Peptides against a protein of PDB entry 5HOI. Designs and how they scored, part 185

Target 1, 351 residues: chain A of PDB entry 5HOI
Amino acid sequence: FRYMPFSPAGTPFGFTDRRYLTMNEVGYVSTVKNSEQYSITVSFFDVGRFREYHFEDLFGYDLCFLNEKGTLFGQSKTGQIQYRPHDSIHSNWTKIIPLQAGERITSVAATPVRVIVGTSLGYFRSFNQFGVPFAVEKTSPIVALTAQNYRVFSVHYSQFHGLSYSLSELGTSSKRYYKRECPLPMSLPNINSDMKKDANLDYYNFNPMGIKSLFFSSYGDPCIFGSDNTLLLLSKWRSPEESKWLPILDSNMEIWKMSGGKETTDIHVWPLALAYDTLNCILVKGKHIWPEFPLPLPSEMEIRMPVFVKSKLLEENKAILNKKNEIGADTEAEEGEEDKEIQIPVSMAAE

## One batch from the design tools (peptide; made by RFdiffusion4, then SolubleMPNN)

Design b1_p20_2_s4 (from b1_p20_2, 11 letters changed)
Fold by OpenDDE base, seed 1:
Structure b1_p20_2_s4 (fold): chain B 351 residues (1-351), chain A 20 residues (1-20)
Amino acid sequence: as target 1 above (351 residues)
Amino acid sequence: SSKIEETRKKIAELAEEEFK
């Protein structure tokens, strides 16, 4: 296993000179190779609220986190991090994170009040928004981070124990755990089944955990979107004994429903954020499971618990069609009925 | 919401597009 730099909804270069470093509900950060340098652009979905900006990257930043106040960049090998406020009133700052031999920064996160750095050796480093350090903690190896306000959702990996997660709050004086290295019930990418397509191998080499994105919902609940295209939400995390992961959306099921029951293998959901009951995402058409350039406009999907079996819904619809044909409804309706939208029962909303 | 309906329409359109 190799620890790779993770950023929320980041894309590989593939065979191109450009990729997305990160994207979320605020916007998207792209990087373009220019000889030995990189050009970084920070773009926003709300063009009225934020102005796009770019800069030359001499360091080759491979980690990024975008929020409403600024962008955090990191270089996984050198340990360099840079915070760039979106507002020109606030100064950029740069810092080098001390790394041991073979240690890498694996993920970075930033809120308006905190900067977090996680490493392949499990060093969890916290800073304020000005790069002033609070603490260093030793955890299991960190593979992904996200943060909202003072809360941090971290994903850890052990060769012996697989995936775990922590949920913590970074106060001024201390770190509080709501969850500490608890088992994460996320499916890992299946190398043997999914790697039949070269595009999936490239993505696996970029992101071997298959975590497409990691974010907090608008309600402050931890969310993870894995290689199985299922959105998991951590419900009731304030009550340690009642806390559970909810599969609130099977995006492959929703694509199948919205396509009228067509088996499509070339439409993909790329997750951005969860706002209330809607997944903000990019719809991707093609062989690659990630968005290319230019970035399509975001789409919204309603969250729904995957309580239905496709085969059973198809059998029920065929049985309804056969009953209508037995009742002697006129012959002109036969050719047009195959494209009838499957009446899907109202799914239980996530409680 | 209007945006969910737009998403449904967009998925339907993308499902009709044969990948050349």
Scores: peptide ipSAE 0.390, ipTM 0.879, DockQ to the pose 0.726
Fold by OpenDDE base, seed 2:
Structure b1_p20_2_s4 (fold): chain B 351 residues (1-351), chain A 20 residues (1-20)
Amino acid sequence: as target 1 above (351 residues)
Amino acid sequence: SSKIEETRKKIAELAEEEFK
């Protein structure tokens, strides 16, 4: 296993000279290779609230986190980080994170009040928004970070224990844990089954954990979207004994429903954020599971607990078709119309 | 919401593009 730099909803270069470093509900950060340099653009969905800006990147930033106040950049190998406020009133700052031999920054997160750096050796470094350090803690190896206000959701990986997560609050004087290295019930990418398509191998090499994104919901609940295209939400995290992961959306099931029951293999959900009861996402058409350029407009999907099993719906529809054929047995129905649109009951369609 | 219905239309359109 190799620790790779992770950023929320970041995309690989693939066969292109450009990729998204990160994207969320605020906007998207792109980088373009230009010989030995990179040009970074910070773009926003609310063009009335923020102005797009760009800069030359001589460091090759491979980590990014975007928030409403600024963008944090990181270079996984050198340990360089840069925070760029969106407002020109506030100064940019740079810092070098000390890394041991073979250590990498694996993830970075920033809120308007905190900057967090996680490493492949489990160093958790916290700063204020001005880059003043609070603490260094050693945890299990960090593979992903997100943060909202003072809260941090961290994903850890151990070769012995698999995926775990922590939920912490970074006060002024102390770190509080709500959850500390608890098991994360997320499936890892299956190398043998999923890697049959070259596009999936490229994505796996970019992101071996298959975590497409992680974020906090608008209610402040930790969310994670894995390679299985299921959105998991951590419910009741304030009550350690009652806390559980809820599969609040199977995006493959929702695509299947919204397509009229068509087996589509080239429509993909790329998660941005969870706002109330809606997943903000990019719908991607094509071989790559990630958005290319230009970025499509964001789409909204209603969250729904997966109560219905596709197989059961297909069996029920076959049973309805068989009953219709038993009643209609007098007319030579030609064999050719296998592609009959599965009538999904209106109660299963989002109102 | 209007945006959820727009998403449904967009998925339907994207699903038809596979058969053309």
Scores: peptide ipSAE 0.390, ipTM 0.876, DockQ to the pose 0.808
Fold by OpenDDE base, seed 5:
Structure b1_p20_2_s4 (fold): chain B 351 residues (1-351), chain A 20 residues (1-20)
Amino acid sequence: as target 1 above (351 residues)
Amino acid sequence: SSKIEETRKKIAELAEEEFK
């Protein structure tokens, strides 16, 4: 197993010279390889609020986190980080994170008030927005980070215990845990079944945890979107005894429903954010599960707990079709081979 | 919302496109 640099909704290069370093509800950060250098572009969905900007990257940043105030960049091997405010009022700053031999920065996160760096050895480093350090804590190896305001959602990996998560608040003087290295009930990528497609192997090599993204909802609930394309939300996290992960969206099921029940293997959801009851995402068509260039416009999916089993739906639709054929036997209407769209019962759209 | 319906339409369109 190798710890890889993770950024929320980051994409691999694949066979191209370009990739997305990160994307969310604010925008998307791309990098293009130009010989030995990189050109980074920070783009925004709200073009009225923010202006796109670019710069030359001499360090080869492989970590990124975008927020409403700036972009954090990191280089996993060298430990270099850079924060770039979107406005010209605040200065850019750079810092080198001290790394031990073989240690990597595995994830970075930034809010308007905090910068967080996580490493493959489980060093959790916190800073203010100006790069002033608060603390260094030793945790289990960090594989992913996200943050909102003062809150941090961290994902940890142990070879012995699998995935765990922490939810913490970074005050001025102390870190408070709401959850500390609790089991994360997320499915890991299945190497044996999924790796028959070269595209899945390339993505696994880029992101061996299969975490497509993690974010806080607009309500401040931790969300994670794994390789199973299920959005998990941590509910009731303020009450440790009541806290649970909710599967609030099976995106493969929603694609199947919205396609009229077509078995599609080339339409993918790429998660950006959860705003209220709506997943903001990129719809991807193709062999790659990640968006290519140019980035398609974001799409919205309503969150719905997967109450229905696809097999049961197909059986019910077959039973309805068979009943219609038994009643309709007396009318010789040449209804041609029209593509029988599986009518999803309206009752299943309301639960 | 109008955007959810736009998403439905986009998925339908993408499901009709044969990926060559």
Scores: peptide ipSAE 0.390, ipTM 0.879, DockQ to the pose 0.710
Fold by OpenDDE base, seed 4:
Structure b1_p20_2_s4 (fold): chain B 351 residues (1-351), chain A 20 residues (1-20)
Amino acid sequence: as target 1 above (351 residues)
Amino acid sequence: SSKIEETRKKIAELAEEEFK
């Protein structure tokens, strides 16, 4: 296993000179490789609220986190981090995170009030928005971070224990844990089944945990979107005994439903954020499971517990078709090649 | 929402497009 730099919804270069460092509901950060340099562009979905900006990156930032106030960049190997406010009123700042031999920054997160750095050795470093340090904590190896306001959702990996998560609040004087290194019931990428497609191998080499993104919902609940294309939400996290991960969306099932039951292997959901009951996402058509350039406009997908099995829906639709054919046997056989769109009953949306 | 229905239409359209 190799610790790789993780950013929410970041994409690999693939066969191109460009990739997304991160994307979410605010916007997307792209980097283009220009010989020994990189050109970074910070783009926004709300073009009326924010102005796109770019800069030359001499450091090769491979970590990024975008929020409504600024962008945090990190270099996994050198330990350099840079915060760039979107507003020119606030100054950029740069800091070097001290790294041990072989240590890497694996993830960074930033809110308007906190900056968080996680490492492959499990150093959790917290700062304010101005880069003033609060604390250093030793945890299990950090593989992913996200943050909202004062809250941090961290994913940890141990070779012995697999994936765990923490949910913490970074006050001014202390860190509070709501969850500390609890088991994360997320499936890891299956190397043997999925790696027959080169595109999946490229993505696995970029992101061996298969965490496409993690974010907080609009309600402040931790969300994670894994390689299985299932959105997990941590429910009732304020009640330690009642807290559970809810599979609130199977995006493959929703694509299958919305396509009229077509077994598509080239349509992918790329998660951005969860706002209320809707997953904000990019719909990707192609061999790659990640967005290419140009970035498609975001789409909204309603969250739904995956209660239905494809086989049952197919059986029910066959039973409906058979009943229609039994009733239709008395009226003239206009053998119109009616494309057998699987009518998914709209009524299953109301419970 | 109107956007959810737009997403449904977009998925349907993308499912009809043959991957070249």
Scores: peptide ipSAE 0.393, ipTM 0.879, DockQ to the pose 0.713

Design b1_p20_3_s2 (from b1_p20_3, 8 letters changed)
Fold by OpenDDE base, seed 5:
Structure b1_p20_3_s2 (fold): chain B 351 residues (1-351), chain A 20 residues (1-20)
Amino acid sequence: as target 1 above (351 residues)
Amino acid sequence: MDKSVEESRKKLLEELEKEE
């Protein structure tokens, strides 16, 4: 297993010279290969509030986190991190994270008040927004980080225990855990089923955990969007015994509904953020499950508990068709294999 | 602001928990 650098909603290069380092509700960060250098552009959705900027990257930043105040960059192998405020009031700063042999920065996160670095050996490093260190903690290997204000959502991976998560608050004097390395009920990518398409293999090699993104909701709840395209929200996390993961959106089901019950293999949801009751996302059309260039406009998708599983509806529709064929066996009509439109139940279409 | 957001959050979570 190889720990890969993870950034929220980051995309692979694929066969191109460009990729998104990260994207969220604030904007998107792109990098373009130019010989031995990279050109990084930080773009924003609110063009009235923020000004797009670019710079030459001589280090080959492969980690990124964007917030409303700045962008954190990281180089997974060298341990270099850079924070770039969006405003000109605060200076950019660079730091080298000390890495052991074979250790990599696996994820970085930044809020207006905290910078977090996670590594493949489970080193959790916290800083203020000026790069002043608070603490170093050793955890299980970190594969993903996100943060909002003082809160950090971390995803960990162990070969023995699979995926776990932590939810912590980075106060001025201490780290508080709300959750500490608890099991994360997220499915890993299925190499045998999903990797039949070359495009999926490229994505798996880029992101072997299949975590497309993780973020905090507008209400401050940890959210994760895995390879199954289900949005999970951590509810009741303040109550240790009552905390549970809610599957608040099956995006494959929503695409299926939007397509009139047709099997669409060319439309994909790329998650950005959860704002109230809507998933902010990019609807990707094409061969790749990730957005290409130019970036499509964000779309909103209403969150809904998946009451119906597509597989169950398909089985029920097949069973109805088989029963109709058993009753209708007397008429030899060679009605060809027309694409039998799966009727969406009226209850699912009216929602 | 904070109370109205928390009430809206509580309602949304209670709705999601009823659909489970």
Scores: peptide ipSAE 0.000, ipTM 0.292, DockQ to the pose 0.031
Fold by OpenDDE base, seed 3:
Structure b1_p20_3_s2 (fold): chain B 351 residues (1-351), chain A 20 residues (1-20)
Amino acid sequence: as target 1 above (351 residues)
Amino acid sequence: MDKSVEESRKKLLEELEKEE
């Protein structure tokens, strides 16, 4: 196993000279290879609120986190990080994170008030928005980070225990844990089923954990979107005994519904953010499960508990069957458009 | 926002129907 640099919704280069370093509800960060250099562009969805900017990257930044106030960049091997405010009022700053032999920065996160760096050895480093350090903590190896305000959602990996998560709040003087290295009930990529397509192997080599993204919802709940294309939300995290992961969206089921019940292998959901009751995402068409260039417009997908979706579909199908049985008595009514009944596959009805 | 999502969804469906 190799620890790879993770950024939320980041894409591989594949066979191209370009990739997305990160994307979310604010925008998207792209990098283009130009010989020995990289050109980085920070783009925004709200073009009225933000102005796109670019710069030359001589370091080869492979980590990125975008927020409403700035962009954090990192180089996984050298330990270099750079914070770039979107405004011209605040200056850019650069710092070198000291790394041990074989240590890598695996993930970075930034909020308007905190910068967080996680490493393959489990060093959790916290800073203010100006790069002043608060603390260094030793945890299990960090594979992914996200943050909102003072809260940090961290994903950890152990060869013995698999995936775990922490939820913490970074106050001025102390770190508080709401959850500390608790088991994360997310499936790892299944090498045997998922790797039959060469395109999936390229993505697995880029992101071995299969975490497409992680973010906080608009309500401040930790969310994660894995290789199974299920959106998990951590509910009741303030109550340690009541806290649970909720599978709030099966995106494969929603794509199947949108296709009229056809098996579509060429449409993929790429998660950006959860706002209230809607997943902001990119609908990707093609061989690759990740968005290419140019970036498609974001789409919204309503969150639905898979169990409630199944029950509603079964009720709708029963209502349609009952209507057909009532109409089947009298008239030779015209060949109206076959309302292609979304036949729930028998495999989905048995679980 | 709604119209652009609906247009993007409609365009995606129209592109799926052209590949059949």
Scores: peptide ipSAE 0.000, ipTM 0.315, DockQ to the pose 0.022
Fold by OpenDDE base, seed 4:
Structure b1_p20_3_s2 (fold): chain B 351 residues (1-351), chain A 20 residues (1-20)
Amino acid sequence: as target 1 above (351 residues)
Amino acid sequence: MDKSVEESRKKLLEELEKEE
């Protein structure tokens, strides 16, 4: 296992000279290889509120986090971080995070009030928006971070314990835990089943945890989207005894419904954010499970608890087909092409 | 649904129907 730099909804280079460093509801950050340097562009979905900007990157930033006030960049090997406000009123700042031998920055997060850095040795470093340090805490190895206001959702990995998560609040004087290194019920990528396509191997080498993104919902609930394309939401996290992960969207099931029950292997959901009851996402068409250039327009997908499993619908449709074949044995009616359109029950058809 | 999302979904479906 190798700790890789993680950014929310970041894409690999693949066979191209360009990739997305991060994406969310605010916008997307791209980087292009220009010989020995990189050109970074920060783009926004709300072009009326924000102005696109670019700069030359001589450091090779491989970590990024975008918020409504600025962009945080990081270099996983050197420990360099840079915060760039979107406005010209506030100055950019740069800092070097001290790293031990073999330590990597694995994830960074930024809100309008906090900057967070997580490492492969489990150092959790907190700063204000001006890069003034608050604290250093030692945790289990950090593999992913996201933050909203003062709250931080962290994902940890141990070779002995697998995936865990923490939910904390970074006040001015103290860190409060709502959850501390609790088991995370997310499936890791299955190398033997999922790696049959070369495109999936390239993505696994880029993101070995299969965490496509993690974010806070508009209501402030931690969300994670794994390699199984299921959106998990942490409900009731304020009540430690009642807190549970809810599978609030099976995106493979929703794509299957949108295709009229056809097996679409070439449509993929790329998660951006959860706003109210809708997943903001990119619908990716093609061989790669991640968006290419140019970026398609964002789509909204309504969240629905998966009350119906695709397997159950397939079994019910096979049972209906078998009953039709048992009744139809006496009439020599023509071999019309059995379009294997799985009739989606009207209650599951999107109105 | 924002009209832009419905149009994007419609275009994606129309492109899937053209590859069959």
Scores: peptide ipSAE 0.000, ipTM 0.313, DockQ to the pose 0.022
Fold by OpenDDE base, seed 1:
Structure b1_p20_3_s2 (fold): chain B 351 residues (1-351), chain A 20 residues (1-20)
Amino acid sequence: as target 1 above (351 residues)
Amino acid sequence: MDKSVEESRKKLLEELEKEE
C-alpha cells in the first residue's frame, strides 16, 4: 500500500496538464502545470459572494481544502502548507510541517477556526486559522481529513485493521473524542473488478482508498462517499452506543432511476456536499468517473435509503406479477402491448 | 418496451432476491 495525498473530491491529472485539487459546496480549486510551475485557480459557485483568484505555485501543492473563509494548500513531500484567506484583509501564511524520513502529509483540512494536518505516520497536527500550533498527537496513519467548525472527521488506515475513523472536537485546551479509531464499514476498491478499465487504474493510483469525498452535512454529521458510490452518514455519533453508519444514498440506483431504468455506464456522481436532504454533486458524463474541464454545473440529488427503495420496488413488482397471474386466467384476447414503461414511482424518481 | 430497461430491472430484482 502507498499513502497518497488526499483532498476532498480531488481529481487526477490523467493524461492532462490540469486537475481539481479539491471541490465542495463553496467552489473548486484547479491547478494547471506550466512547465516546472503550477498555476492555481480558486473558483466559487456563488460568484456574487466570492471573487475568483489565481496565483503561481512554485511548490507543486498536491493537497487542498476549501472553506468559506480561505483555502489551505499543502505539499505532501516537503511538508509545506499555505493558508490563503479569500479576503484581502487577512494575510496569507506559510509553514513547514516537520516530516520524518518517508513521512508524507496525507490530508489537510481547514475551518474558519482550525487547520489540521494528517500524516502517513499518524501525526495529527492542529493549528488555529493563523497557523499557531495547538498540539501534535500520534494516531494510526491518517489517509483522509475533513473538518467543520471545531469538529474533525479523520479516516485512518492500518495494514492489519483496514479502515477506521475518528470524530473529534478541537477545543482551545483539549481534544475531545466522540469516536476514536472505530471500524469504518466502507468497501475498499476491488482491483480485480473495478480496475478492468485503464481509467479506473489511473484513479486507483491517485486515490487507493477510493474515497471520492468526505464532509460534514449541514446538520454536522460526518459523511463519506466511497468507490461503491454509496453515501454513508454517521448517525447518533453523540451517543457512543447508538452511533451507526447509514447508507443514505445509492448514487448508482439514483442514476438508474434518472435514466428510466437503463444501465448507464457513462454517468457518474461526483460528491460535493450534503445539504439537508440533498447531495450536492457533479454529474459526470464520460469515460472518467471524475469531472474534467470545464466543470459542469452542480446538481442536487435527493437522499434515498437504498434498503427502503429496493424493498419498495420489490413489493411493487411482486404486486404487478400477482395481478397479471389473476387476470391471465380468462381473457386470451387482445395483446395490446401496453408499453410497460417501468413507472419509476414519481416519489422515487430523483429530479 | 425497451428490452434494456426490462433486463436491467430483472437483474436488479435477481440481486435483491440474493440479498434476502
Scores: peptide ipSAE 0.000, ipTM 0.276, DockQ to the pose 0.080

